# Ledger of designs, part 46: peptides against a protein of PDB entry 4Y8H

Target 1, 222 residues: chain A of PDB entry 4Y8H
Amino acid sequence: TTIVGVKFNNGVVIAADTRSTQGPIVADKNCAKLHRISPKIWCAGAGTAADTEAVTQLIGSNIELHSLYTSREPRVVSALQMLKQHLFKYQGHIGAYLIVAGVDPTGSHLFSIHAHGSTDVGYYLSLGSGSLAAMAVLESHWKQDLTKEEAIKLASDAIQAGIWNDLGSGSNVDVCVMEIGKDAEYLRNYLTPNVREEKQKSYKFPRGTTAVLKESIVNICD

## One batch from the design tools (peptide; made by RFdiffusion4, then SolubleMPNN)

Design b2_p17_3_s2 (from b2_p17_3, 5 letters changed)
Fold by OpenDDE base, seed 4:
Structure b2_p17_3_s2 (fold): chain B 222 residues (1-222), chain A 17 residues (1-17)
Amino acid sequence: as target 1 above (222 residues)
Amino acid sequence: SVPATLAVPGHVEEIYA
């Protein structure tokens, strides 16, 4: 997995690759690693797929209840705190590594969370097995006062670094843009750099191409 | 026809590595 977050002048962008794995197997070539906690608070997940999805749904539900109870729009720091306390409670056994980002009445925010409940803050962050590949791009090209377009490009370039250089990352780039005063913009498959070319040959053969040479019925009950 | 059992690979958790 390669997941990133990048702050820009009026909001925050998160992005992710779309590969899931099961050991040496590519389980899904186009999974979704961006999850909505609330309308304007999204996260990117690395680690155990089920845990990342489940924990974000749980906290999303509780954030909605909290918002209703307090009569306030959800805050990213509230989601962060709830996530980290939950993860800490389970002592890293919930394998969720998250980049949490969003906009709220206090501004734009970008955080990361590790499975044991530690949290970080920054203007740009990366997690997952592709995090170093992504960070190489981020460290090389990040600057203060990024525009939305620059931040989307930077985030997508960082994800692509993971796609090309990390075995655990691959296929497509998903993006979510959270700009102050706007609805979140979820860009599923924002980039699809791994579209397979048309096959040179068809592997569809007529029925009966493989001859049945012999058939035998064996009774195994005698 | 004879009842057949389908072999399946071992389970590994799906990971967003």
Scores: peptide ipSAE 0.135, ipTM 0.559, DockQ to the pose 0.035; fails the geometry check
Fold by OpenDDE base, seed 5:
Structure b2_p17_3_s2 (fold): chain B 222 residues (1-222), chain A 17 residues (1-17)
Amino acid sequence: as target 1 above (222 residues)
Amino acid sequence: SVPATLAVPGHVEEIYA
């Protein structure tokens, strides 16, 4: 997995690759690693797929209830706190590594969470097995006061670094843009750099291509 | 009789590595 988050002048973008694995097997070539916690709070997940999905749904449900109870729009820091407390309680046994981002009445936010419940804050973040490949791009090209377009480009380039260089990452780039004063823009398959070309040959050989070396007929009836 | 089971070779948890 390669997941990234990048803050820009008026919001935050998160991005992810679309490969899931089971040991040496590519389980899904086009999985969705971006999860909606609330309409304007999204996360990207690395680690155990089921845990990332389940924990984000659980917190998303509780955030909705909290929002209704308080009569306030959900805050990213509330989601962060609920996630980290839940993960800490399970001492890293819930294998969720998350980049949590969003916009709320207090502004734009970008955080990361590790499975043991530690949290970080930054203007750019990466997680997953492709995180170092992504971070090499981020460290080379990140600057203050990014535009929306520059941030999307930077995030997508960072994900591509994971796609090309990390065995755990692959296929497509998904993006979610959360801009202040706008609805979240979920760009499923924003880039599809691994579309398979048409097969050059059929690979269907006629019957008899493999030579029959010997044949015997055996009666199996009494 | 007990029903037969299906074997799934090399089952590992799905990960977003």
Scores: peptide ipSAE 0.146, ipTM 0.583, DockQ to the pose 0.039
Fold by OpenDDE base, seed 3:
Structure b2_p17_3_s2 (fold): chain B 222 residues (1-222), chain A 17 residues (1-17)
Amino acid sequence: as target 1 above (222 residues)
Amino acid sequence: SVPATLAVPGHVEEIYA
């Protein structure tokens, strides 16, 4: 997995590759690693696929209830706190490594969470087996005051570095853009750089390729 | 190491590595 987050002047972008694995096997070539916690709070997950999906759904449900109870839009730091407390309770046995990002009434936010419940903050972050490949791109090209377009480009280039150089990463680039004052923009398969070429041969042979050498009719029942 | 289920021979959990 390669997941990244990049802050820009008016929001935050997260991106992910689309490969799932089971040991040496590619389980899914086009899985979704971006999860919605709330309308304007999204996360990218690495680690155990079931755990990343289940924990984000659980916290997403509780964030919705909290928002209704408080009559307020959910905050990224609330989601962060709920996630880290849950993960810490299970002492790293829930194998979720998350980049959590979003916009709320306090601004744009970008965080990471590890399975043991530690959290980090940054203007750019990467996680997963492809994180070093992604970070090489981020460290080379990140600057302060990125535009939306520059941040999407940087995030997608960082994911591509994972796709090309990490065995655990592959196929496509998914992106989610969260800009202040706008709805979140989820760009499923924003880039599809690994479209398989047409197969050179077909196993559909012409009818009659296998000749009938002998035919016999046998009456088995009266 | 990748988590596995003993009840299913050869089963390895799906991961976003």
Scores: peptide ipSAE 0.098, ipTM 0.608, DockQ to the pose 0.097
Fold by OpenDDE base, seed 2:
Structure b2_p17_3_s2 (fold): chain B 222 residues (1-222), chain A 17 residues (1-17)
Amino acid sequence: as target 1 above (222 residues)
Amino acid sequence: SVPATLAVPGHVEEIYA
């Protein structure tokens, strides 16, 4: 997996590759690693696929209840706190590694969470087996005051570094853009750089392609 | 069956010093 987050001048972008694996097997070539916690708070997940999906759904449900109870729009820091406390409770046995990002009444936010419940903050982050490949791109090209378009490009370039250089990453780039004052923009398969070319030939030969060398009829009932 | 994973690098314990 390669997942990234990048802050820009008016919001935050997250991106992910679309490969899932089972040991040496590619289980899914086009899985979704971006999850909605709330309308304006999204996360990218690495680790155990079922755990990343389940924990984000659980926290998403609790965030909705919390929002109703407090009469406030959901905050990224609330999601962060709920996630880290839940993960810490299970001592890393819930194999979720998350980049959590969003916009709320306090601004734009970008965080990471590890399975044991540690958290980090930054203007750009990467996680997963492709994180070092992604970070090489981020460290080389990140600057302050990125535009939306520059941030999307930087995030997608960082994911592509994982796709090309990490065995655990592959196929496509998914993107989610969360801009202040706008709805979240989920860009499923924003890039599809691994489309297979048309097959040059078919191995479905017509009937009769194999010559009959000999025929014999044996009466078994004499 | 091996559960489906979104590969993470081998767990290196992050120590905050």
Scores: peptide ipSAE 0.068, ipTM 0.629, DockQ to the pose 0.135

Design b2_p17_3_s3 (from b2_p17_3, 5 letters changed)
Fold by OpenDDE base, seed 1:
Structure b2_p17_3_s3 (fold): chain B 222 residues (1-222), chain A 17 residues (1-17)
Amino acid sequence: as target 1 above (222 residues)
Amino acid sequence: SVPATLAVPGHVDEIFA
């Protein structure tokens, strides 16, 4: 997996590749690694696919209840705190590594969470097996005061570095843009750089292509 | 050789993302 987050002047973008694996096997070529915690708070997940999905759904549900109870829009720091406390309680046995990002009444936020419950903050972050490939791009091209378009490009280029260089990463680039004052923009398959060309030939032959060379009827009642 | 985990009938390896 390659997941990234990049802050820009008016929000935050997260992006992910779309490969899942089972040992040496590609389990899914186009899995979704971007999860909605709330309408304007999204996360990217690396690690155990089931754990990333389950923990984000659990916290998403509790964030919704908390929002209703408080009559307030969900805050990224609330999701961060709930996630880290949950993960810490399980001492790293929940294999979820998350980049959590969003916009709320306090502004735009970008955090990462590790399975043992540690958290980091930054203007750009990467996690997963492709994180070093992604970080090489981020460190080379990140600057202050990115535009939305520059941040989307930077995030996408960083994910592509994972796709091309990490065995655990592949296929497509998914993006989610969270801009202050707007709805979140989930761009499923924003880039599809691995679409195979049409096969030059088909292995579907007409029925009867293989000739019958011999037939025999045998009585089996003896 | 097929990895031992894949050779066990009904075994599902953990899916990683």
Scores: peptide ipSAE 0.342, ipTM 0.672, DockQ to the pose 0.078; fails the geometry check
Fold by OpenDDE base, seed 4:
Structure b2_p17_3_s3 (fold): chain B 222 residues (1-222), chain A 17 residues (1-17)
Amino acid sequence: as target 1 above (222 residues)
Amino acid sequence: SVPATLAVPGHVDEIFA
């Protein structure tokens, strides 16, 4: 997995690759690693796919209840706190490594969470097996006062570095843009750099292509 | 049409994203 977050002048972008793996096997070539916690708070997940999905859904539900109870729009720091406390409670056994980002009445925010419940803050972050590949791009090209377009490009370039250089990352780039004063923009398969070319041969054969050489009916009931 | 049960061998817990 390669997941990234990048702050820009008026919001935050997160991005992810779309490969899931099971040991040496590509389990899914186009999985979704971006999860909605609330309308304006999204999360990118690395680690155990089921855990990342389940924990974000759980916290998303509780954030909604909290929002209703407090009569306030959900805050990224609230989601962060709930996630980290939950993960800490389970002592790293929930294999979720998360980049949590969003916009709220206090501004735009970008955080990361590790499975044991530690949290980080930054203007740009990467997690997953492809994090070093992504970080190489981020460190090389990040600047202050990024525009939305520059941040999307930077994030997508960082994910592509994971796609090309990390065995655990691959296929496509998903993006979610959270800009202050706007709805979140979820860009599923924003980039699809691994589209397979048309197969040179057709594997559709007419019925009867394989001849039946012998048929036998055996009664197995004594 | 044979239902291709793509039985990916392995527990969901072993799937990493």
Scores: peptide ipSAE 0.056, ipTM 0.569, DockQ to the pose 0.052; fails the geometry check
Fold by OpenDDE base, seed 3:
Structure b2_p17_3_s3 (fold): chain B 222 residues (1-222), chain A 17 residues (1-17)
Amino acid sequence: as target 1 above (222 residues)
Amino acid sequence: SVPATLAVPGHVDEIFA
């Protein structure tokens, strides 16, 4: 997995690759690693696929209830706190490594969470087996005061570095853009750089290619 | 059966076994 987050002047972008693996086997070539916690709070997950999905759904449900109870838009730091407390309670046995990002009434935010419940803050972050490949791109090209377009490009270039260089990463780039004062833009398959070429031959043979050498009719109802 | 994983850095036996 390669997941990244990048802050820009008016918001935050997260991106992910789309490969799921079972050891050396590609389990899914186009899985979704970006999860909605709330309309304007999204996360990217690495680790156990079931755990990343389940924990984000659980916190998403509780964030919705909290928002209704408080009559306030949910805050990214509330989601962060709920996630880290849950993960810490299970002492790393829930295999979720998350980049959490969003916009709320206090501004734009970008965090990471590890399975044992530690949290980090940054202007750019990467996690997953492809994180070093992604970080090489981020460290080379990140600057302060990025535009939306520059941040999307930087995030997608960082994911591509994982796709090309990490065995655990592959296929496509998914992006989610969260800009202050706008709806979140979820861009599923924003880039599809691994479209398979047309097969040179068909395995559909003409009828009669395999000759029938012998036929026997047996009545099975005796 | 090994669960479907989204690989992370480091040696995690449960993920890479």
Scores: peptide ipSAE 0.112, ipTM 0.644, DockQ to the pose 0.156
Fold by OpenDDE base, seed 5:
Structure b2_p17_3_s3 (fold): chain B 222 residues (1-222), chain A 17 residues (1-17)
Amino acid sequence: as target 1 above (222 residues)
Amino acid sequence: SVPATLAVPGHVDEIFA
């Protein structure tokens, strides 16, 4: 997995690759690693796919209830706190590594969470097996005061570094843009750089291509 | 059955087996 988050001048973008693996096997070539916690709070997950989905749904449900109870739009820091407390309670046994991002009445936010419940803050973050490949791009090209377009490009370039260089990453780039004062823009398969071309040749040979070396007819009826 | 993984750094197979 390669997941990234990048803050820009008026919001935050998160991006992910779309490969799921089971050891050496590609389980899904086009899985969705971006999860909606609330309309304007999204996360990207690495680790156990089921755990990332389940924990984000659980916190998403609790955030909705909290929002209704308080009559307030949900805050990214509330989601962060609920996630980290839940993960810490389970001492890393819930295999969720998350980049959590969003916009709320207090502004734009970008955080990361590890399975043991530690949290980080930054203007750019990467997680997953492709995180070093992504970080090489981020460290080379990140600057303060990015535009929306620059941030989307930087995030997508960082994910592509994972796609091309990390065994655990592959296929497509998904993006979610959360801009202040706008609805979240979920760009499923924003880039599809691994569309397979038409097969140049068929491996369907005519019958008889394999030589028959010997034939014997045996009657098995009494 | 090994769960589907979204790989993380550091021998993911040992963490999720």
Scores: peptide ipSAE 0.108, ipTM 0.647, DockQ to the pose 0.171

Design b2_p17_3_s4 (from b2_p17_3, 7 letters changed)
Fold by OpenDDE base, seed 3:
Structure b2_p17_3_s4 (fold): chain B 222 residues (1-222), chain A 17 residues (1-17)
Amino acid sequence: as target 1 above (222 residues)
Amino acid sequence: SVPSTLAVPGHVEAIYA
């Protein structure tokens, strides 16, 4: 997996590759690693696929309830706190490694969470087996005051570095853009650089390729 | 460490590595 987050002047972008694996096997070539916690708070997940989906759904449900009780839009730091406390309680046995990002009434935010419940903050972050490939791109090209377009480009280039160089990463680039004062923009398969070419030959032979030389009908009911 | 089912054939967990 390669997942990244990049802050820009008026928001935050997260991106992910689309490969799932089971040991040496590609289990899914086009899985979704971007999860919605709330309308304007999204995360990217690495680690155990079931754990990343289950924990984000659980916290997403609790964030919705919390928002209703408080009559307030959910905050990224509330989601962060709920996630880290849950993960810490299970002492790393829930294999979720998350980049959490979003916009709320306090601004734009970008965080990471590890399975043992530690959290980091940054202007750019990467996680997963492809994180070093992604970070090489981020460290080379990140600057302050990125535009939305520059941040999407940087995030997608960082994911591509994972796709090309990490065995655990592959296929496509998914993106989610969270800009202040706008709805979240989920760009499923924003890039599809690995479309399989048409096969040169088919094993579907014409009928009659193998001739029938003899036929016999036997009655089995005497 | 993360729990693993790798010791049992056919029980490899799906991961977002």
Scores: peptide ipSAE 0.240, ipTM 0.614, DockQ to the pose 0.104; fails the geometry check
Fold by OpenDDE base, seed 4:
Structure b2_p17_3_s4 (fold): chain B 222 residues (1-222), chain A 17 residues (1-17)
Amino acid sequence: as target 1 above (222 residues)
Amino acid sequence: SVPSTLAVPGHVEAIYA
């Protein structure tokens, strides 16, 4: 997995690759690693796929209840705190590594969370097995006062570095843009750099292509 | 990944690696 977050002048962007693996097997070529906690708070997940999905749904539900109870729009720091406390309670056994980002009445925010409940803050972050590949791009090209378009490009380039250089990352780039004063923009398959070429051979065979050499009917009831 | 509780031989949890 390669997941990244990048702050820009008026918001935050997160991005992810779309590969899921099971050991040496590509389990899913186009999974979704961006999860909605609330309308304007999204996260990217690395680690155990089920845990990332489940924990974000759980916190998303509790954030909604908290928002209703407090009569306030949900805050990224509230989601961060709830996530980290939950993960800490389970002592790293919930294998969720998250980049949490969003916009709220206090501004735009970008955080990361590790499975044991530690948290980081930054203008740009990367997690997953592709994090070093992504960070190489981020460190090379990040600047202050990024525009939305520059941040999307930077995040996408960082994810592509993971796609090309990390075995655990692959296929497509998903993006979510959270800009102050706007709805979140979820860009599923924003980049699809691994479209397979048309197969040279047709694998559609006419019926009867495989000859029946022998048929036997056996009664299996005694 | 944490070992799966599924009693399936060779089962590996799906990872967002």
Scores: peptide ipSAE 0.260, ipTM 0.624, DockQ to the pose 0.089; fails the geometry check
Fold by OpenDDE base, seed 2:
Structure b2_p17_3_s4 (fold): chain B 222 residues (1-222), chain A 17 residues (1-17)
Amino acid sequence: as target 1 above (222 residues)
Amino acid sequence: SVPSTLAVPGHVEAIYA
């Protein structure tokens, strides 16, 4: 997996590759690693696929209830706190590694969470087996005061570095853009750089292509 | 840390590696 987050002047972008694996097997070439916690708070997940989906759904449900109870828009720091406390309780046995990002009444936010419940903050972050490949791109091209378009490009270039250089990453780039004062923009398969060309040949041969060299009939009942 | 594979013969969990 390669997941990234990048802050820009008026919001935050997250991106992910679309490969799922089971040991040496590609289980899914086009899975979705971007999850909605709330309308304006999304996360990218690495680690155990079921755990990342389940924990983000659980916290998403609790965030909705909390929002209704407090009569307040959901906040990224609330999601961060709920996630880290839940993960810490299970001592890393819930294999979720998350980049959590969003916009709320306090502004734009970008955080990471590890399975044991530690958290980090930054203007750009990467996680997963492709994180070093992604970080090489981020460290080379990140600057302050990115535009929306520059941040989308930087995030997608960082994911592509994982796609090309990490065995655990592959296929497509998914993007989610969260800009202040706008709805979240989920860009499923923003890039599809691994479309296979049409197969030029068929190995379906006519019957009789393999020559019969010899025939013999043996009666085994005599 | 990296997710561990399940110690069950013939089964590997699906991961977002």
Scores: peptide ipSAE 0.239, ipTM 0.619, DockQ to the pose 0.136; fails the geometry check
Fold by OpenDDE base, seed 1:
Structure b2_p17_3_s4 (fold): chain B 222 residues (1-222), chain A 17 residues (1-17)
Amino acid sequence: as target 1 above (222 residues)
Amino acid sequence: SVPSTLAVPGHVEAIYA
């Protein structure tokens, strides 16, 4: 997996590759690693697929209830705190590694969470087996005061570095843009750089292509 | 980080590596 987050002047972008693996096997070529915690708070997940999905859904549900109870828009720091406390309680046995990002009434935020419940903050972050490939791109090209378009490009270039260089990463680039004052923009398959060309030949032959060489009828009632 | 399930022979659950 390669997941990244990049802050820009008016918001935050997260991106992910779309490969799921089971050991040496590609389990899914086009899975979704970007999860919605709330309308304007999204996360990217690495680690155990089931754990990342389950924990983000659980916290998403609790964030919705909290929002309704308080009559307030969800805050990224609330999601961060709920996630880290939950993960810490399970001492890293929930294999979720998350980049959590969003916009709320306090501004734009970007955090990461590890399975043991530690958290980091930054203007750009990467996680997963492709994180070093992504970070090489981020460290080379990140600057202050990125535009939305520059941040999307930087994030997608960082994910592509994972796709091309990390065995655990592959296929497509998914992006989610969270800009202050706008709805979140989920760009499923923003890039599809691994579409195979049309097969030159088909192995679907007409019926009867293989000749019958011999037939015999045997009575089995003797 | 890599999930610990990768270190155990047998059934491997799906991961976002």
Scores: peptide ipSAE 0.225, ipTM 0.606, DockQ to the pose 0.131; fails the geometry check

